# Designs tried in a protein design run: peptides against a protein of PDB entry 4JHK. Part 13

Target 1, 212 residues: chain A of PDB entry 4JHK
Amino acid sequence: EDYKIQSFDLETQKLLKTALKDPGSVDLEKVSSVIVDQSLKDQVFSREAGRICYTIVQAEAKQTNGSVFRRNLLNRLQQEFKAREETRKRSTQEWVCLVSFICNIFDYLKVNNMPMVALVHPVYDCLFRLAQSDALKNEEEVDCLVLQLHRIGDQLEKMNVQLMDELFNLLRDGFLLQEDLSSMGRLLLLEILEFRAGGWKLSDTAQKYYYS

## One batch from the design tools (peptide; aimed at target 1 V111 N112)

Design b1_p23_1_s3 (made by RFdiffusion4, then SolubleMPNN; from b1_p23_1, 11 letters changed)
Fold by OpenDDE base, seed 5:
Structure b1_p23_1_s3 (fold): chain B 212 residues (1-212), chain A 23 residues (1-23)
Amino acid sequence: as target 1 above (212 residues)
Amino acid sequence: SIEEELKKLDEMLKEEAKKKEEE
């Protein structure tokens, strides 16, 4: 299996490759830190990061029955989550990367083939933040929100339909009532509203856009 | 809080790891 780690220097690539195959031979705290750092800079990588994290977790579990990597990963995630408002204020790009990362971790880092319950509220909290009026006016944040809902919306709804209903009430209100939405932002909100209404099923066009 | 949930999860994972080491 090939992983998209070309953005890292050669030493880090080697570290990651080793972590994927022989996690017991590397500093898993360092590995987790590197993955989180890169995920906060590159939203595209955040998806790959989820897959990488899952693989490392599985490899460590198989090799040593350990969970050092997952623990360190979640600890770092907790730290970043706590500082999310400061991050958003400093850099919208870093903020949407953080949201993307936590959503991708939710998507890939499953336990017994089920999402981690502890991540449900953090994910919803991030999405609710993106659904606020001050965020909806920013196309970059709307892009992030809609992208995550396309990827994990159905899973999140299964975990808590009430929160999903509340979230989409905000999105509907934003679509209908908010005046300072960009044209693209408004279109994206409409699309995601229709997407959920259609049972979280993608059109061919949407499939290409979100998963290409 | 969300932070508390993550902390609790971490603690649970640590405990599970200890149990596995003892086995």
Scores: peptide ipSAE 0.130, ipTM 0.685, DockQ to the pose 0.191
OpenDDE base, seeds 1, 2, 3, 4: peptide ipSAE 0.125, 0.030, 0.129, 0.030; ipTM 0.677, 0.537, 0.665, 0.589; seeds 2, 3 fail the geometry check

Design b1_p23_1_s4 (made by RFdiffusion4, then SolubleMPNN; from b1_p23_1, 11 letters changed)
Fold by OpenDDE base, seed 4:
Structure b1_p23_1_s4 (fold): chain B 212 residues (1-212), chain A 23 residues (1-23)
Amino acid sequence: as target 1 above (212 residues)
Amino acid sequence: SIEEELEEEDELLKKKAEEEKKK
């Protein structure tokens, strides 16, 4: 498999490659930290990070039946999640990267081929934060919100439909009532409302936009 | 914490799997 790790220096690339193949031979705490740090800087990598993390988890499980990497990863994730408001205040870019990362971990890092229940509320909390009026006025945050819902909305709804209903109530209200939305933001909200209403099924055009 | 909740979840899953194997 091809992993997009070219943004790292050569030593770090080697570390990651080794972790993917022989996780027992590397410091998995360091690996987890590197992945999280980069995910907070690069939203494209945040998407890839989920796949990388899953691969490392699987490799460690096969090699030693251990879960050191996952434990360290989730510990770091918890720390970042707790500090999410501070992150948002400091950098919108880092904030949306954090959300993207959490959502992608939810998407890829499954337990017994099922989504981790432990991540359901953290994911919803992030999405609800993006659905607040102060976030909806920021196109970058709206982009993030809509992107994540396109990617994991159907899975997330299956975990808790009540929370999804509440979330979309906020999105509907934002679309209809909030005055300081950007034109693109308003269009994105409309699109995601229609997307869910259509059973989370993408049109060909939408599929290309979000997954190409 | 997420980690703690996951650990609890894993334990529950293990217990369920063991119970299913006994049936």
Scores: peptide ipSAE 0.051, ipTM 0.593, DockQ to the pose 0.215
OpenDDE base, seeds 1, 2, 3, 5: peptide ipSAE 0.034, 0.034, 0.034, 0.033; ipTM 0.579, 0.576, 0.579, 0.573

Design b1_p23_2 (made by RFdiffusion4)
Pose (drawn by RFdiffusion4):
Structure b1_p23_2 (pose): chain A 212 residues (1-212), chain P 23 residues (1-23)
Amino acid sequence: as target 1 above (212 residues)
Amino acid sequence: SAEEEAIAKDEKLDEELKESLEE
């Protein structure tokens, strides 16, 4: 029900609500463009856009059996994904938004009730980038890293365990060895090590230790 | 059916995107 589009221009809110019911009546290319555009600019929308994207994808399949919107969205995201390092230099905020959005699409948009394999390596590419020492020194990026691991970390490991293993080695390495990792960064990494070791769930006691 | 055709289109798109990212 709540797609979290309050950040949008009033005209665009109408465009988006229209695409949900009658995708054939709207320019799905321009619709996908305004969604990707806003997703890089607003944090709340970047972690929630998957809902509205899925609803539109399903509406098109139902109405016209088409997947034009899905296509425009995936190709536009691929372009942002390819330019991820440049975007990170320009704005950490945009980069964490891109990662949040890509991961939200991996979570919501399914293909025959299965995850899109097309996004497996790209998501790991993003999380490995967050696990690097130049990223871990920024609590903003560590926060982004652990958000994705909480949300889709389990699904991702099923698709590829080798990558998740090597990724968590970087997490342990940064935890023990890195000195400019902050106190909050340390708390976040420790919680995610326990989270994964526990089978991607938060124990009652960890809930008490880490969170208010 | 129309539902099976929509699923086939999505699967094809997913494969095309995977191949494009590997390039």
Fold by OpenDDE base, seed 2:
Structure b1_p23_2 (fold): chain B 212 residues (1-212), chain A 23 residues (1-23)
Amino acid sequence: as target 1 above (212 residues)
Amino acid sequence: SAEEEAIAKDEKLDEELKESLEE
């Protein structure tokens, strides 16, 4: 299985590849740090990061019945999440990368084949922040919001339908009432409203757009 | 079983994380 790690230098790529196959032979704290750092810089990698993390978690569990990697990963994630407002103020790009990363971790790191309950509120908190008026006017944040909802919206709803209803109330209000949305932002909001209304089902064209 | 133990560890971690995030 190939992983999108071309953005790393060769030494780091080797480290990651080793972690994927033989996690016990590497510093898993370092590996987690590298993954988080890159995820905060590259949204494309943020999408891949969950898959990589899942594989490492599974490999470590199988090899040593350990959870060192996951623990370090989630600790770092928690730190970044707590600082999310500061991150947003500093860089919209880093903020949307952070959201993407958190959502991706939610998508891939499972507890008993279910999403981690502990991540539900953090994910919703991020999405609610993106759904605020000051964020909805920023196309980059809208892109992020809609992208995450396409990817994990159905899973999130299963975890807490009330929060999802509240979130989509904000999105509806933004779509209908907010005047300073970009044309694309408005289209994206409409699309995601319709997407949920349709039961979170993607068309073939939409599937290609979001997942290819 | 080993599987049950693994599940228990995952659940424990989830609970610990939840508690830490609520601080």
Scores: peptide ipSAE 0.037, ipTM 0.651, DockQ to the pose 0.775
OpenDDE base, seeds 1, 3, 4, 5: peptide ipSAE 0.031, 0.035, 0.030, 0.036; ipTM 0.632, 0.652, 0.629, 0.645

Design b1_p23_2_s4 (made by RFdiffusion4, then SolubleMPNN; from b1_p23_2, 10 letters changed)
Fold by OpenDDE base, seed 3:
Structure b1_p23_2_s4 (fold): chain B 212 residues (1-212), chain A 23 residues (1-23)
Amino acid sequence: as target 1 above (212 residues)
Amino acid sequence: SAKEEAEKKLQELDEELLKELLE
């Protein structure tokens, strides 16, 4: 299987590839740290990170029935989540990368082909934060919000319809009532409102934009 | 199966590690 890890140097790429095949032969704490650090810098990588993490978790579980990687990964995720407000204040870019990473972990790290129940509320917390007025005025945050909803909105709704309704009430109000939205922000909100109303189904154009 | 047992263990780990996120 091919993984998109070209953003790393050759040595780190080798480390990741080894972790994917033989996790017991590498420092899995270091591997998790590298993945998280890169995910916090590169939002595009965050999706691939989810897939990589899932593979490593499964490989370690199968090889040694171990969970060193998963433990380190989730511990780091918890630390970053707790500090999310400070991260947002420091850097919008790092904040949206954090949200993207958490959402992609939710998307890929499944148990028995089901999302982790424990991540449902944390994911919603992040999305609700992005749906606040002070965040909706920032196009970068709106873009992140809409992107995540396109990727995992249908799954999240299945986990908790009530929270999704509440979230979209905020988005509707933002679209209709908030005056300081950018033109693109307003367009994105309208699109996501229609997307959910249409049953979370992407058009051909939207499919290319969000998943290419 | 061994796979199912491993997944179950991981689920338990997730719940423990993410407990504080549900506060």
Scores: peptide ipSAE 0.030, ipTM 0.662, DockQ to the pose 0.662
OpenDDE base, seeds 1, 2, 4, 5: peptide ipSAE 0.024, 0.025, 0.026, 0.022; ipTM 0.600, 0.647, 0.427, 0.582; seed 2 fails the geometry check

## One batch from the design tools (peptide; aimed at target 1 R70 N112 V117)

Design b1_p24_1 (made by RFdiffusion4)
Pose (drawn by RFdiffusion4):
Structure b1_p24_1 (pose): chain A 212 residues (1-212), chain P 24 residues (1-24)
Amino acid sequence: as target 1 above (212 residues)
Amino acid sequence: EEFPTYEEEAELAQEKMEELEEEE
């Protein structure tokens, strides 16, 4: 019900609501473009755009059996993904938004009730980037890292365990060895180590220790 | 290079699922 599009221009809100019901009536290329655009600019939308993207993808399949919107969205995201390092230099905020959005799409947009394998390596590419020492010194990126691990970390490990294992080695390494990792960064990494070791769930006691 | 179409991705996703089931 709530796609979280309040950040949008009033005209665009109408465009988006229209695409949900009658995709064939709207420019799906322009629709995918305004969604990707906004997703890089607003944090709340970047972690929720997957809902509206899925609704539109399903609406097109139902109405016209087409997947044009899905396609334009994936190709536009691929372009942003390819330019991820440049975007990170320009704005940490945009970068973490890109990762949140890509991961939200991996979570919501399924292919025959299965995850899109096309996004497995790209998501790991993003999370490995966050696990690097130059990224871990920024609580903003650590926050982004652990958000994705909470949300799709379990699904990702099923698709590829080798990568999740090597990724968590970087987490332990940064935890023990890195000195400019902050107190909050330490709390966030410790919680995620316990989270994964517990099978991707938060224990009652960890809930008490880490969170208000 | 672009991401696969829906049909191509469906085949790829199914093939990957079969590989994972065989490994288990």
Fold by OpenDDE base, seed 4:
Structure b1_p24_1 (fold): chain B 212 residues (1-212), chain A 24 residues (1-24)
Amino acid sequence: as target 1 above (212 residues)
Amino acid sequence: EEFPTYEEEAELAQEKMEELEEEE
C-alpha cells in the first residue's frame, strides 16, 4: 500500500515506514506525536492519517499483540480535544484539522474490525461545536462540518439517532434563521439537510447543483 | 468533557465485542 507521507522530511518518512511494517522497532510515542502534529496542520494528511494509524495498530497487534501506539495516539487526541476551544481561538485551520482527524480516526481506526464506540460522543461534541452560531458564520468550519457528515454521518446516526436529530435541528435553525452565513455556507447546510433526508445519499442532480 | 481514556476505550471495546458475539 502507498501512503502519502511526502510532506515529512526523509528521516521522519523512514520512521513512519518502519512503524507501518515493524512497529516494535520504533518509538511509537514519537510516531503518534508526529502524526498528530502534522494532522493539525494539514487536513488532507488528516484523512491519510486515519489509514496510517489503522495500519500501525494492526501491525502492532499482529507483531506483539500490543497496543502502545493506540494508547499514545488516544492520549494525545484527548489532550488536543480538551484544548479544542483554545485551539479554535488560536487557529480555525488547526481546529478544523483536529475535528477532521478525530472523525477520520473514528472512521478508520478499528480494533479487530470493531469501531471505537467510545469516540462517538467526542465526535458529536466536535460536530455540535461546529454547529454553533459562532462557527456556522465561518465557511471553513461549515466546510469541515459538512465534510465529516458526508463521511461518517450515517455511521454516527446508527450509533445515536437522538444526537443526530439534535445536531440537525441546529443546522436547520442555522440555515433558516442565521443571517451572517456566507452564500456557500447556506448552500452547504441545505445540501447536508437534503443529504440526510435522502438517507445519506445525494442524487446526481443534486450533486451537480451543489458541487458543479 | 466526553473523551475516553485509553482504559475506558478498551473497556467499551471489549463490552461491544462481547455483545456482538452474543448476538451472533
Scores: peptide ipSAE 0.160, ipTM 0.725, DockQ to the pose 0.248
OpenDDE base, seeds 1, 2, 3, 5: peptide ipSAE 0.142, 0.144, 0.036, 0.134; ipTM 0.715, 0.737, 0.577, 0.718; seed 3 fails the geometry check

Design b1_p24_1_s1 (made by RFdiffusion4, then SolubleMPNN; from b1_p24_1, 12 letters changed)
Fold by OpenDDE base, seed 1:
Structure b1_p24_1_s1 (fold): chain B 212 residues (1-212), chain A 24 residues (1-24)
Amino acid sequence: as target 1 above (212 residues)
Amino acid sequence: SLFPSYEEQAKEAEKKLEELLKKE
């Protein structure tokens, strides 16, 4: 299996590769920190990071029956999550990277092939924050919101349909009532409303309409 | 309202993540 880690220097690449194969031989706290740091800078990497994290978790469990990596990863995640409002104020880019990372961790770090229930509310909190009026007017935040809902919306709804209903009520109201949405933002909100209404899928025709 | 406020949800989210760290 090939992992997209070419953005790291050679030493860090070696560290990550070793963690994937022999996690007991490396500082897993350092590994987790490196992954989180990069994920907060590169939203594209965040999805790959989720896959990498899952692999390391499985490797450590198999090798030593340990959970040091996961614990360190989640500890760092908690720190970043707690500081999410400050992060948003400092940098929209870092904020959407954080949301993307949290969502990808939810998506990939499954226990017994099920999402970690404790991450449900943190993920929803991030999405609800993106659904606030001050965020909906920012196209970058709308892009992030819609992307995450495309990726994990169906899973989240299965975990808590009431929160999803509430979230989409906000999105509907934003689409209908908020005047300072960008044209693209409004289009994306409409698309995601239709996406959920269609059972979290779009026809090929609809796909071309919104994204081609 | 049948739903908690955003602030209440945020606090609950933080609590859930903290609980996760204690259990796992």
Scores: peptide ipSAE 0.054, ipTM 0.658, DockQ to the pose 0.043
OpenDDE base, seeds 2, 3, 4, 5: peptide ipSAE 0.025, 0.021, 0.000, 0.023; ipTM 0.573, 0.556, 0.307, 0.559

Design b1_p24_1_s2 (made by RFdiffusion4, then SolubleMPNN; from b1_p24_1, 11 letters changed)
Fold by OpenDDE base, seed 2:
Structure b1_p24_1_s2 (fold): chain B 212 residues (1-212), chain A 24 residues (1-24)
Amino acid sequence: as target 1 above (212 residues)
Amino acid sequence: SSFPSYEELAELAKAHLEELLKAE
């Protein structure tokens, strides 16, 4: 398998590659920290990070029947999640990266196509935060919100349709009632409203934008 | 917080690991 880790220095790349192949030979806490740190800086990487994390989890399980990596990963995520409001105040970019990463972990850390139930509410909490009026006026946050819903909305709905209904009520209200949305933000909200209404099915164009 | 505690995460991770191993 090929992983997109070119953004790391060579030493870190080696570390990650080793973790993927022989997790027992590296400091998995360090590996998890590196992945989280980079994911908080690069939203694009956060998607790849999910895949990397899953691979490492599998590799460690098979090799040593261990879960050191996942424990450290989730512990770090917990810490970042707890501090999410402060992060948002400090840096919108880091905030949306955090959301993206949590969503991607939700998307990739599955067993038999079942997500970690424990992440459902944290994910929704993040999305609900993005759906607040003070966030909807920020195009970067709207971009993140819509992107995540495109990627994992159908899965989240299956886990809790009530929360999804509540979330989309906020999005509808934002679209209809909020005056300080950007033009693009408004369009994105409309798109995602229609996307769900259509059964979470991607058009050819949307598929290229979100999954290419 | 909606995010599980570290201890809860550890337990969940363990359970998830067991499921993963069974699925192999």
Scores: peptide ipSAE 0.271, ipTM 0.829, DockQ to the pose 0.102
OpenDDE base, seeds 1, 3, 4, 5: peptide ipSAE 0.265, 0.267, 0.186, 0.193; ipTM 0.829, 0.819, 0.720, 0.729

Design b1_p24_1_s3 (made by RFdiffusion4, then SolubleMPNN; from b1_p24_1, 9 letters changed)
Fold by OpenDDE base, seed 3:
Structure b1_p24_1_s3 (fold): chain B 212 residues (1-212), chain A 24 residues (1-24)
Amino acid sequence: as target 1 above (212 residues)
Amino acid sequence: SEFPSYEEQAKLTEEKKEELEKKE
């Protein structure tokens, strides 16, 4: 498979390609750090990063029956997650990249054909933070929230419907009651409310937009 | 929330799998 790693220098690209095929021959801690660092800068890359991470995890499992990469990846993610409020204060862009990356890891890094249950609460915590009034007034955060719900909302609901109900209560209240939403933000909230009400089903046009 | 240990991850995953299978 082809992976979108053109944003890295040639040496790092070589490192990543080697990790994908022969993970035992590289420093997997370094590989995980490089992937996380880039994902925190580039939200577009974060989705591809999820797929890359899954491939490396599978390659290591097959090669050595090890889980060094996954352990290092999750350790780094936990560090970033714990510091999420400070990250948000420092940079909205880095914050939404962090949320995007965690959601994409949840989406791609399945274990025994199941989502990692360990990531359910961290993902919901991020989405609930995006659903607060101070975040809903920021279009960049609303964009992130709606994008993640389009991509993994159905999976998250399957994992915990009660939390999803609570989340959408906040979104409904934001849509109906919050006055300082942007026009686009309000439209996005309405769209996602209707999307869930319709059973998380997208039109072909909408699917191309969110899953391209 | 915090990221649970691998042992806890395995436990939670198995419990959720069983729950979903019962609902289907």
Scores: peptide ipSAE 0.228, ipTM 0.808, DockQ to the pose 0.437
OpenDDE base, seeds 1, 2, 4, 5: peptide ipSAE 0.218, 0.157, 0.196, 0.208; ipTM 0.802, 0.773, 0.789, 0.800; seed 5 fails the geometry check

Design b1_p24_1_s4 (made by RFdiffusion4, then SolubleMPNN; from b1_p24_1, 10 letters changed)
Fold by OpenDDE base, seed 3:
Structure b1_p24_1_s4 (fold): chain B 212 residues (1-212), chain A 24 residues (1-24)
Amino acid sequence: as target 1 above (212 residues)
Amino acid sequence: EEFPSYEELAKLSEEHLKKLKEEE
């Protein structure tokens, strides 16, 4: 698997690789912090980091039957989530990276081979924030919102269809009524509305855009 | 809504799994 860790310095790369193979030999709190820090700065990494995290969780479970990494990871995410409004004010990029990372963790991190259902509400909270009028006018936030819905929307709907209906009511109203949307933002909202209406199934062209 | 603690995440996830098994 390609975890795209080339942007890290050599020592950090070694740390992450060791965590994947021999998690008991490294400081897993430090590893979790490194992953979260990079995920908040690199949107591409934030979308891929879930697989790395899941792999480390599995490796630790198999090696020591421990859960130190997962605990530290989720504790850090909790801290970042609590500060999400301040993060958004400081940097839209860091905010969308945070959302992307949380959604990615939801997608990949399993408990007893099942999604962590307790992450459903935090994920929806992030998506609802992106669906507010002040966020919909920002193309970067719309792009993030639509991207996450393409990737995990079907899973989220299965977890709570009522919240998904409410979310898409906001998106519909934004598309129809909000005047300060960018042209691309409006296009993306239309696409995601049609995507859900079509049963969360992508065309070949859309597949390349969102998953390549 | 506030982000749940690790302990809450684990508890809620386990409860959900139990519920799913009971429905089978």
Scores: peptide ipSAE 0.133, ipTM 0.694, DockQ to the pose 0.284
OpenDDE base, seeds 1, 2, 4, 5: peptide ipSAE 0.034, 0.090, 0.085, 0.019; ipTM 0.594, 0.631, 0.620, 0.500; seed 4 fails the geometry check

Design b1_p24_2 (made by RFdiffusion4)
Pose (drawn by RFdiffusion4):
Structure b1_p24_2 (pose): chain A 212 residues (1-212), chain P 24 residues (1-24)
Amino acid sequence: as target 1 above (212 residues)
Amino acid sequence: KLPAPFAKNPTPPPSIAPPESLDF
């Protein structure tokens, strides 16, 4: 029900609500463009845009059996994904938004009730980038890393365990060895190590230790 | 302490969209 589109221009809110019911009546290319555009600019929308994207993808399949919107969305995201390092240099905020959005799409947009394999390696590419020492020194990026690991970390490991293993080695390495990792960064990494070791769940006692 | 753990996303309804090459 709540797609979290309050950040949008009033005209665009109408465009988006229209695409949900009657996709054939709207420019799905323009629709996908305004969603990707806003997703890089607003944090709340970047971690929630998957809902509205899924609703529209399903609406098009139902109405016209088409997947034009899904296509425009995936190709636009691929382009942002390819330019991820440049975007990171320009704005850390936009970069964590891109990762949150790509990971939200992996979570919501399914293909025959299965995850899109097309996004497996790209998501790991993003999380490995966050696990690097130049990214871990920024609590903003560590926060982004652990958000995705909480939300789709389990699904991702099923698709590829080798990558998740090597990724968590970087997490242990940064935890033990890195000195400019902050106190908050340390709490976040420790919690995610326990989280994964526990089968991607938060124990009652960890809940008490880490979180208010 | 940390503020709160990261909220999970709800499971979406079944997919009716046909597969395409970009999905793979």
Fold by OpenDDE base, seed 5:
Structure b1_p24_2 (fold): chain B 212 residues (1-212), chain A 24 residues (1-24)
Amino acid sequence: as target 1 above (212 residues)
Amino acid sequence: KLPAPFAKNPTPPPSIAPPESLDF
């Protein structure tokens, strides 16, 4: 399979390729750190990172029935999550990359073919943070919020419909009451409100309205 | 106009990894 790891130096690419095929032969803590570091810098990679992480997790499970990589990955992710407000203050880009990565991990790393329960509240916490008035005025944060809800909203709702209702109440209020939304931000909020209302899909009419 | 429709990630194959305890 083709993994988009061209942003790394050749040595790191080799490390990642080896981890994907023979995880027992590399330092999986180092691998996890490298993936997290890059995911915080590149939102495009953060999506690919979820797939990469999944592959490494499965490879390690198959090889040794171990979970060293996943444990290290999640420990690092927990550290970044705890520092999320500082990250947001320092760099909006790094913040939305962090959210994107956490959401992708939620999407790809299943336990018994189910989402990891321990990630549900952290994911919602990130999305609720993006739904605050100070974040909704930033188009980059709105884009991130809406993107994640498109990707994992249906899964999150199944885990906790009450939190999803509360989140969308904030989004509706933002759409209606927030005066400093960008035109694109307002359009994104409207689209996602309609998307959920449609059962996490758009009607043909709505599809044409937003994307044609 | 939004640039392109948002897409879900591909559904991964069934997980064979053991459970992991987390406390975020």
Scores: peptide ipSAE 0.157, ipTM 0.810, DockQ to the pose 0.690
OpenDDE base, seeds 1, 2, 3, 4: peptide ipSAE 0.120, 0.133, 0.080, 0.076; ipTM 0.796, 0.802, 0.780, 0.776

Design b1_p24_2_s1 (made by RFdiffusion4, then SolubleMPNN; from b1_p24_2, 10 letters changed)
Fold by OpenDDE base, seed 5:
Structure b1_p24_2_s1 (fold): chain B 212 residues (1-212), chain A 24 residues (1-24)
Amino acid sequence: as target 1 above (212 residues)
Amino acid sequence: KLKSPPKQSPEPPPSVAPPTPLDF
């Protein structure tokens, strides 16, 4: 499989490639750190990062039945999550990258073929933060929110439908009542409301309306 | 016109990793 790691320097690329093939031969704390650092800078990489993380987790499990990488990864994510409000104040871009990465980890890192229960509330907390009025006025945050709900909304709902209902109540209220939404932000909210209402899919008519 | 919606990620292969006791 090809991994999109060209954004890293050559030494780091070698480190990552080695971690993917022989995780026991590298510092997995360092590997987790560089992946998180890059994911906080590049939202495009965040999706690939989830796949990379999954592969390393599986490789380590097969090699040593260990979970050093996953533990270090989640510890770092927890640190970033705890600091999320400060991150948001400093950089909207870093904040949406953080949310994207946490959502991707939720999506890709399964335990016994189930989402990690420990990530459910952190993911919802991020999405609820994006659903607040001060965030909904920022198109970049709305883009992130809607993107994650397209990717993991169905899975996340299965973990806690009550929280999903509460989240979408906020989104509906934002769509209907908030005056300082961008036209694009309003359109995105409408689309995602319709997307969930349609069972996490769009009708052909809706698909043409939003994306043609 | 919105950008094409991202598809839901395919289900990854079964995990062979041990459980993680870590909580957020």
Scores: peptide ipSAE 0.101, ipTM 0.814, DockQ to the pose 0.694
OpenDDE base, seeds 1, 2, 3, 4: peptide ipSAE 0.087, 0.056, 0.095, 0.096; ipTM 0.816, 0.733, 0.819, 0.816; seed 4 fails the geometry check

